# Ledger of designs, part 203: peptides against a protein of PDB entry 4HTP

Target 1, 231 residues: chain A of PDB entry 4HTP
Amino acid sequence: SQTVASHVPFADLCSTLERIQKSKGRAEKIRHFREFLDSWRKFHDALHKNHKDVTDSFYPAMRLILPQLERERMAYGIKETMLAKLYIELLNLPRDGKDALKLLNYRTPTGTHGDAGDFAMIAYFVLKPRCLQKGSLTIQQVNDLLDSIASNNSAKRKDLIKKSLLQLITQSSALEQKWLIRMIIKDLKLGVSQQTIFSVFHNDAAELHNVTTDLEKVCRQLHDPSVGLSD

## One batch from the design tools (peptide; made by RFdiffusion4, then SolubleMPNN)

Design b2_p27_7_s1 (from b2_p27_7, 8 letters changed)
Fold by OpenDDE base, seed 3:
Structure b2_p27_7_s1 (fold): chain B 231 residues (1-231), chain A 27 residues (1-27)
Amino acid sequence: as target 1 above (231 residues)
Amino acid sequence: SLFESLLPGPLSAEQQAKFEAWQKVAS
């Protein structure tokens, strides 16, 4: 089926998240999110111009922006230490080398950047000189791979988990991987609350989510910002 | 390296067209 998420580069979501994170003011953070959301809605309308009653919504993006609210996927079973080891292997980093040690000891301040405890930032700096400048994944493909990871984690298929992780890593820039890591760990560090994200998405979003705990329903039912729950 | 051996090929024409369609709206 045709979805907005199949047309949107994961890079564009990541660049939006990066802008949000770097913005100091709440208003600027909201603006960047709103711009992405408006583009999504506009593209949705264009893509589905001749189709009524589509189930396509902002959900594929929203579940990556609010990964702590994910209820469809089971646990990934991925921690920072696992990712560190994977990167060391994949990038053939010397085990006693500076970069390997940074990844393994990400909680210990090793440099001037103050990124201690933020594994995603540590990974970003290690990956930046080594990875593609631009990724190739769509938002849909990222979600498909994350679904695969969760499913295979439940099934204890470690080899298939590794396969999906390798696909994510090899098809992503360092910046995209930074955000992907944060999505997997479920901590985006955007500096904007869940409530703010919902309020920008739709005025009734927080209420509907509180009742249903279903992020997909929230995105689908409140796709149009002008149509309320009572309508 | 293992990493290099796992790098994907270029984007398909279909996928590139999808990205271009999105970019026209998002720009």
Scores: peptide ipSAE 0.573, ipTM 0.915, DockQ to the pose 0.865
Fold by OpenDDE base, seed 5:
Structure b2_p27_7_s1 (fold): chain B 231 residues (1-231), chain A 27 residues (1-27)
Amino acid sequence: as target 1 above (231 residues)
Amino acid sequence: SLFESLLPGPLSAEQQAKFEAWQKVAS
């Protein structure tokens, strides 16, 4: 079946998240999120114009924006140290070199950028001169790869985890990888609360999530911003 | 490098068409 997530570049979500993070104040952050959401809903309506019974929703994006609320996927089993080692190997970084040491010692303030403790930012600067300028992945493909990682982690299939990670890394820009890392680690640092994200999505979203703890159900039942829980 | 050797080729025509469809609505 056709989904909105299969048409949306992961790059566009990452660009939106980047704008939200860089924005000063709640109102501007909300505006950027709302613009992306409105585009998603508009595209959904166009894509599904002749189909009334669709399960497609904002869930593929929402689960990446609020990764701490993910309940469908099992744990990735991925930590910063594992990613650091993978990047060093993949990029053939000298182990005693500046960039390798930055990745391994990301908690130590060695740089002028004040990014100490933010592995994703450290990785971004290492990746920027080395990676693609534009990624090729859709939001759906990113979710499929993350599902694969979680499943293979549960099955203790380390080689298959590595394969999926390599696909994510090689098909993503440095900016996309920055956000992907934050999604995996479950800390986006957007500067906007979960409550704010829900309130922009739908007035009843926070309430429904508090009762169900099911992010997919929230996105499906409250897909239309004009239709409430009581309707 | 290994990284360079693993870089993907160009987007398929189908995927390009999907992205273009999205961009027309999102713009």
Scores: peptide ipSAE 0.578, ipTM 0.912, DockQ to the pose 0.875
Fold by OpenDDE base, seed 2:
Structure b2_p27_7_s1 (fold): chain B 231 residues (1-231), chain A 27 residues (1-27)
Amino acid sequence: as target 1 above (231 residues)
Amino acid sequence: SLFESLLPGPLSAEQQAKFEAWQKVAS
């Protein structure tokens, strides 16, 4: 079936997240999230105008924005060190070179940017001069690849994990990879609370999530911001 | 490099059409 997530470039989500991160004030952060959400809801209405009882919702995006609340897919089994080694191999970086050492020693301050401990930012600067300017993945494709990684991690299929990671990396810009890494590590550093994200999504979202702990149910049941839990 | 050898081709016409449909609403 057709989904909103199959039409939305992953790049658009990443650009929204980048705007949120760069915004200093809570109000500005909320504005950027609201704009993306409103576009999603508007597109949903247009896409499904002739179809009733669709299960499509904001869930594909929400689970990437709040990856710490993910309960459907199991652990990826991916750490920063694994990604560092993969990038060194993939980009053919000299092992004793500056960029390889930055990736491996990402916790140690090596530069003026103050990005120590943020592997995604270190990776971004290494990738920026080497990667595509624009990625090709949809939000749905990103979720499918992440599902594959989690499933293959559970099955201990390291070769298939690597295959899915390579698809993500080769089809993503440096900016998209920065955010993808943060989604995998489950730390987006947006500067907004979970409560704020839920409050913007729907007034009853935090309450429903506290009871159900089911992010998909929250997104589906509270898809319409005008329809509450008591309705 | 290995990375360069694994880069995908251009977007399919179908995928491009989906992105354009979204862009018309999101712009």
Scores: peptide ipSAE 0.570, ipTM 0.908, DockQ to the pose 0.882
Fold by OpenDDE base, seed 1:
Structure b2_p27_7_s1 (fold): chain B 231 residues (1-231), chain A 27 residues (1-27)
Amino acid sequence: as target 1 above (231 residues)
Amino acid sequence: SLFESLLPGPLSAEQQAKFEAWQKVAS
């Protein structure tokens, strides 16, 4: 079946997240999220105009925006050190070189940017001169690959985990990979609370999530901002 | 490099059409 997530570039989500992160005020952060959400809902209405009872919702995006609330997908088994080693191998970085050492020692302040402890930012600067300018993945494809990683982690299939990671990396810009890393590590650093994200999505979203702890159910039942939980 | 060898080809016509459909709404 056709989904909104299969039409939305992952790059557009990442650009939205980047704008949110760079925004200083809460109101501006909310505006950027709302604009993306409104576009999603508008596209949903157009895509499903002649279809009733669709299960499609904002869930594919929401689970990437609030990755700490993910309950459907099992653990990835991926840490910063694993990613560092993968990037060193993939990019053929000299192990004693500056960029390899930055990735491995990401917790130690070595640069002028103050990015110590933020592996995703360190990775971004290493990747920027080496990666594609624009990625090709949809939000659906990103989720499919992340599902594969989680499934293969559970099955202890390290080779297949690596395969899916390579697909993500090779089809993503440096900016997209920055956000992808943060999604995997479950720390987006948006500067906006979970409660704020829910409040912008739907007035009843926080309440429904508190009861169900089911992010998909929240997105599906509260898809229409004008239809309340009691309706 | 290994990375360069793994770079994807151009988007399929189908995927391009999907992105264009989205872009018309998001723009």
Scores: peptide ipSAE 0.563, ipTM 0.908, DockQ to the pose 0.874

Design b2_p27_7_s2 (from b2_p27_7, 10 letters changed)
Fold by OpenDDE base, seed 2:
Structure b2_p27_7_s2 (fold): chain B 231 residues (1-231), chain A 27 residues (1-27)
Amino acid sequence: as target 1 above (231 residues)
Amino acid sequence: SLYEALLPGPLSAEQQAKFEEWRKIAS
């Protein structure tokens, strides 16, 4: 069956996250998230116009926006050092070159950006002049690949993990990779709280999540902002 | 580089159409 996530470019989620991150005020951050959410709900209604009983929800996006709350897929087994080495290999970066050293020593302050400790930002600047400009992945595809990584990590299939990572990387822009890295590391640095995200999504979302700890259930049961938990 | 060798082909027409359907509503 068709899903909203199969139609939404991962790039559009990333651009929304980028706008949220760059916004200084809470209200502006909320606005950007709300706009994306409203678009999602509107598209859901259009896509499922003649199909009332669907399980499709905002969950595919929500689990990427709040990766710390992910409970369905297990650990990726991916750390910054692994990604650094992968990028050095993939991009054929000189091992003693400035970019390779930046990736490997991302915790040490270097340059003028002040991004020490933020591997995703370091990676972004290395990738920006080297990677394709437009990604091709949908939100659904990103989640499928992340599921594959988690599953293969559990199964200790390192070759298949690398395969999925390479697919993610080669089909993503530098900006998309920045956010993808943050999703994998589970730290988006949006500057907006989990409670705020839930409150914008639905008035009862925080309460339902506190009880169930099931993000998909929250997204499915509270898909309609006008229908409360007690209804 | 390995990156260049692993780059995929252009986006399929089918997927492009799906993106356009979304963007018509999201814009």
Scores: peptide ipSAE 0.658, ipTM 0.949, DockQ to the pose 0.841
Fold by OpenDDE base, seed 3:
Structure b2_p27_7_s2 (fold): chain B 231 residues (1-231), chain A 27 residues (1-27)
Amino acid sequence: as target 1 above (231 residues)
Amino acid sequence: SLYEALLPGPLSAEQQAKFEEWRKIAS
């Protein structure tokens, strides 16, 4: 089926998130998010011009931006330590080497960058000189792989979990992996609140989410920013 | 390395075209 998420590079979402994180003020952060959202809505209208009864919405992106609100997908069963070990294996990092130790001991300050405790940032610097520069995944593919991980975690299929993780890693740039890690760990560190994200998306989004706790429903019902809940 | 061995081939022309369609609107 044709969806917006199947057309949007995961890299573009990550670039937006990176810009949001680097922005100092709330207004600038909001601007970057709004620009991405507006592009999404515009593309949606073009893609579905002749189809009014589509279920397609911003949900595929929203659930990655607000991963702590995910309710459809079960737990991944992935922690920083597991990822560290995977990267060491995958990249053939010397176990006692600087980079391996940084990944395994990511909570300990080792430099002036202040990245201690942020595994995703530690991973980024290790990955940057080693990984491909341009990712190939769509937002849809990322969600499909994350669905696979969650499903296989519930089924205790560790080999299939690893397979999906490796696919995510090998098809993503270092920057994309930084954000992917944060999505999995459910801490994006954007510097904007959930309320702000909802308010930019739609004036009634926070209210509808508070009642339904259904992020997809919020995205579908409030897809049009000009149409409110009471309309 | 295992990483290098698992790297995918080039992006398909079809998917590249989809990306271009999106980026044209998003630019």
Scores: peptide ipSAE 0.661, ipTM 0.950, DockQ to the pose 0.866
Fold by OpenDDE base, seed 1:
Structure b2_p27_7_s2 (fold): chain B 231 residues (1-231), chain A 27 residues (1-27)
Amino acid sequence: as target 1 above (231 residues)
Amino acid sequence: SLYEALLPGPLSAEQQAKFEEWRKIAS
């Protein structure tokens, strides 16, 4: 079945998240999120113009924006140290070199960017001069690969986890990987609250989520901002 | 490096078309 997520570049979501993060004011942060959401809804209407009662919703994006609320996908089993080691191997970084040490000791201030403790930012600067400039993944593909990682983690298939993770990495820009890492670690550092995200999405979203704790249900039932829970 | 060896080929025409459809509306 056709989905909006299969048409949306992961890069576009990441660009939106980047704009939100860089925005200083709450209003500006909200604007960037709203613009992406409105585009999604508009495209949904166009894509499904002749098909009613579709299950497609904003869920594929929402679960990446609010990864801490994920309940469908099991644990990835991925930590910063694992990623550090993977990048060192993948990029053939000297183990005693500056960049490798930055990744391994990401909690210690070693640079001038003030990124201590933020592994994703440290990784970004290591990746930026080394990785492809334009990613090719859709939001759907990102979710599929993350599903694979979680499933294989549950099955204790480390090699398959690595395979899927490498697919994510090799098909993503440095900026996309920064956000992907934050999604996996479940801390986006957007500077906007969960409540704000829900409020922009739908007036009843916070309430429905509080009752169901089902992010997909929230996105599906409240897809139309003009239709409330009582309707 | 392993990274260079694993780099994907060019984006397929089909996927490129999907991106263009989205961006026309999202622009």
Scores: peptide ipSAE 0.657, ipTM 0.949, DockQ to the pose 0.874
Fold by OpenDDE base, seed 4:
Structure b2_p27_7_s2 (fold): chain B 231 residues (1-231), chain A 27 residues (1-27)
Amino acid sequence: as target 1 above (231 residues)
Amino acid sequence: SLYEALLPGPLSAEQQAKFEEWRKIAS
């Protein structure tokens, strides 16, 4: 069956997140999120025009925007150091080179960008001149690969974890990888609270999530902003 | 590099069409 997530480029989500992050005011941040959400809902209606009783919802995007609330997939078992080593290998970075050291020692204040402690940003600048400019992944594909990583982590299949990571990396731009890293580490640094995200999504979202702790249920039941919990 | 060796081919026409459908609505 067709899903909205299978049509949405991961790049477009990342661009939205980038705009949110760069926005200084709460109102601007909310606007960017709302615009993406509205587009999603509009596309949902168009895609499912002739199909009733669909389970498709904003969940595929929401779980990437609020990765700390993920309950469906288990831990990835991925840390910054692992990614650093992977990038060094993948990009054939000299082990004692500046970029390799930046990745490995991302907490140390080095470089000109002042990104100490932010691995995703450090990775971005290393990747930007080296990686493809335009990614090809859909939101669905990203989630599928993340599901694979989590599943294989639980199964202790390190080789398959690496395989999925390589697929993510080689099919993503530097900017997309920046956000992907933040999703994996579960810290997007958007500058907007979880409560705000929920409030923009639906007036009853925070309440329903508080009761159910089920992000998919929240997205599904409250897909229509005009239909409340009591309806 | 390993990265270069693992780079995928071009985006399929089908997927490109899906992206275009989305972007038409989202624009």
Scores: peptide ipSAE 0.661, ipTM 0.950, DockQ to the pose 0.864

Design b2_p27_7_s3 (from b2_p27_7, 10 letters changed)
Fold by OpenDDE base, seed 2:
Structure b2_p27_7_s3 (fold): chain B 231 residues (1-231), chain A 27 residues (1-27)
Amino acid sequence: as target 1 above (231 residues)
Amino acid sequence: SLYESLLPGPLSEEQQAKFEKWEEIRK
């Protein structure tokens, strides 16, 4: 079945997240999120115009925006140090070189951008001059690859984990990888609360999530912003 | 580099068409 997530570039989600992060005010952050959400809903309506009772929802995007609320997908088993080593290998960075050391010692301030402790930002600056400029992944594909990583982590299949990670990395821009890393680490640093995101999505979203703790149910049941829980 | 050797080819026509449909609504 066709899904909205299969049509939306992961790059568009990342650019939205980037705009949200760079915005200083809460209102501006909300605006950027709302614009993406509205586009998603509009596309959903167009895509499913002749189909009633579809299970498609905002869930594929929401679970990437609120990765700390993920309950369906198991742990990735991925740490910053693992990614650092992978990038060094993949990009053939000299081990004693400046960029390799930045990745490995990401917690230590190196004085340039104040990005100490933010591995994703450090990775971004290393990747930007080296990686492709435009990614090719859809939101669905990103989720599929993340599902694969989690499943293979549970199964202790390290080779398959690496395979999926390499696919994510080689098909993503530096900016997309920054956000992907943050999704995996489950810290987006958007500067907007979970409650705010839920409130923008639907007035009853926070309440339903508090009761069910099921993000997919929240997205499905409250897909229409005009239809409440009591309706 | 290993990275360069693993880079994918261009987007498929099917995927490109899907992105175009999204862009029509996003703009």
Scores: peptide ipSAE 0.622, ipTM 0.943, DockQ to the pose 0.880
Fold by OpenDDE base, seed 3:
Structure b2_p27_7_s3 (fold): chain B 231 residues (1-231), chain A 27 residues (1-27)
Amino acid sequence: as target 1 above (231 residues)
Amino acid sequence: SLYESLLPGPLSEEQQAKFEKWEEIRK
């Protein structure tokens, strides 16, 4: 497809999110997000230079960065316990083994990492020595798979949900899966507010979102940072 | 393992080319 999201590796978004999370200061967090956004906009302009009135926007990335604002797809029906069991099965982890127990008892880990209650981090450490090092998914493909999960959850098609999850997992690195999990559970733990993300994206983004509650509309209408709502 | 059996093959040339185009902008 002729979209920016079809060209952007999901790994690159995850690396950006990782840098944001690891940054302590607000300014550095903003910088990392801005750099990714600027690259996206630059690529958009190049990709669509001969096309007017395209609907392509930052939305495919934004909805993963602000998953709590997702309104287009229905609930995934996925919880940490489900993922834990899936990983144990998929990786053939001994049920009484350390790693299986970490996943199942993620709320009360005895480990030294201090990741109590953060399932994604616990999963990361289990996955890191076992999974492929580089994922192959685009941002578009990730969204397509998430759409499939949500749709099949609504339709109560558990087998198809599992199929899509397995595709996500087997085509993603441990780091990518950490972030994917956080996207699914809608808690990225970036240490930067929604308001900050919007403000970096566009000065009018928060206002437009407050009125419309439509993240795609926000991304499309405010694609150009130099063009405001009143223009 | 089940995981190993489900691992995909290499990226298609088409998808690789798309990634390369993005990398030219991103790097």
Scores: peptide ipSAE 0.619, ipTM 0.943, DockQ to the pose 0.861
Fold by OpenDDE base, seed 1:
Structure b2_p27_7_s3 (fold): chain B 231 residues (1-231), chain A 27 residues (1-27)
Amino acid sequence: as target 1 above (231 residues)
Amino acid sequence: SLYESLLPGPLSEEQQAKFEKWEEIRK
């Protein structure tokens, strides 16, 4: 079936997250999120104009924005060290070179960017001069690949995990990979609270999530901002 | 490099059309 997530570039979500992170005030952060969400809802209405019983919702995006609330996927089994080694191999970085050492020792302050301890930022600067400028993945495809990683981690299929990771990496810009890493590690550093994200999404979202702990249910039941839980 | 060897081809026409529809709403 057709979904909004199959039409939305992952790059657009990442650009939105980047704008949110760089915004100085809460109001500006909220504005960027609201604009993306409103576009999603508008697209949903157009896409499903003649379909009444659809299960499509904001869930594919929401689970990437609030990855710490993920309950459907099992653990990825991916650590920063694993990614560092993968990038070194993939990009053919000299093992004793500056960039390889930055990735492996990401907790140690070495650069002028002040990104010590943030692997995603370290990776971004290593990737930026080396990777493609525009990614090709949809939000749906990103979720499918993440599902594959989680499933294969559970099955202890390291080869298939690597395959999915390579697909994510080779089809993503440096900026997209920065955010993808943060999604996998479950720390986006947006500077807005979970409560703020829920409040912008729907007035009843926080309450419903507190009761159900089901992010998909929250997104489905509260898809329309004008329709409350009691309606 | 391994990275260069694994780079994908261009987007399919179908996927490009989907992105264009989304971009029209984002304007």
Scores: peptide ipSAE 0.688, ipTM 0.954, DockQ to the pose 0.878
Fold by OpenDDE base, seed 5:
Structure b2_p27_7_s3 (fold): chain B 231 residues (1-231), chain A 27 residues (1-27)
Amino acid sequence: as target 1 above (231 residues)
Amino acid sequence: SLYESLLPGPLSEEQQAKFEKWEEIRK
């Protein structure tokens, strides 16, 4: 069956997240999220116009926006150090070079950008001059690959984890990888609270999540902003 | 480099069509 997530470029989500992060005010952050969400809902209605009782929802995007609330997939087993080593290998960075050292020692300020402790930002600047400019992944494909990573981590299949990571990396721009890293590490640094995200999504979302702790249920049951929990 | 060797080809027509449908709604 067709899903909204299979039509949405991962790049668009990343661009939205980038705008949210760069926005100074809460209202502006909310606006950017709302615009993406409204587009998603509009597309959902168009895509599923002739299909009732679909299970498709905002969940594929929401679980990437609030990765700390992920309960469906298991742990990735991926740390910043692992990613650093992978990038060094993949990009053939000199091990004693500036960029390799930045990735490995991401907690130590070495540059002018003040990105110490933010591995994703450090990675972004290393990747920007080296990676493709436009990614090709859909939100669905990203989730599929992340599912694969989690599954293979559980199964202790390191080679398959690497394969999926390489697919993510080679099909993503530097900006997309920045956000992908933050999704994997489960820290987006958006500057907006979980409560705010839920409140924008649906008035009853926070309440339903507090009861169920199930992000998919929240997205599915409260897909329509006009239909409440009591309806 | 390994990265260069693993770069994908152009986006498939099917994938492009899906993105175009999304862009029509988003604009």
Scores: peptide ipSAE 0.628, ipTM 0.945, DockQ to the pose 0.879

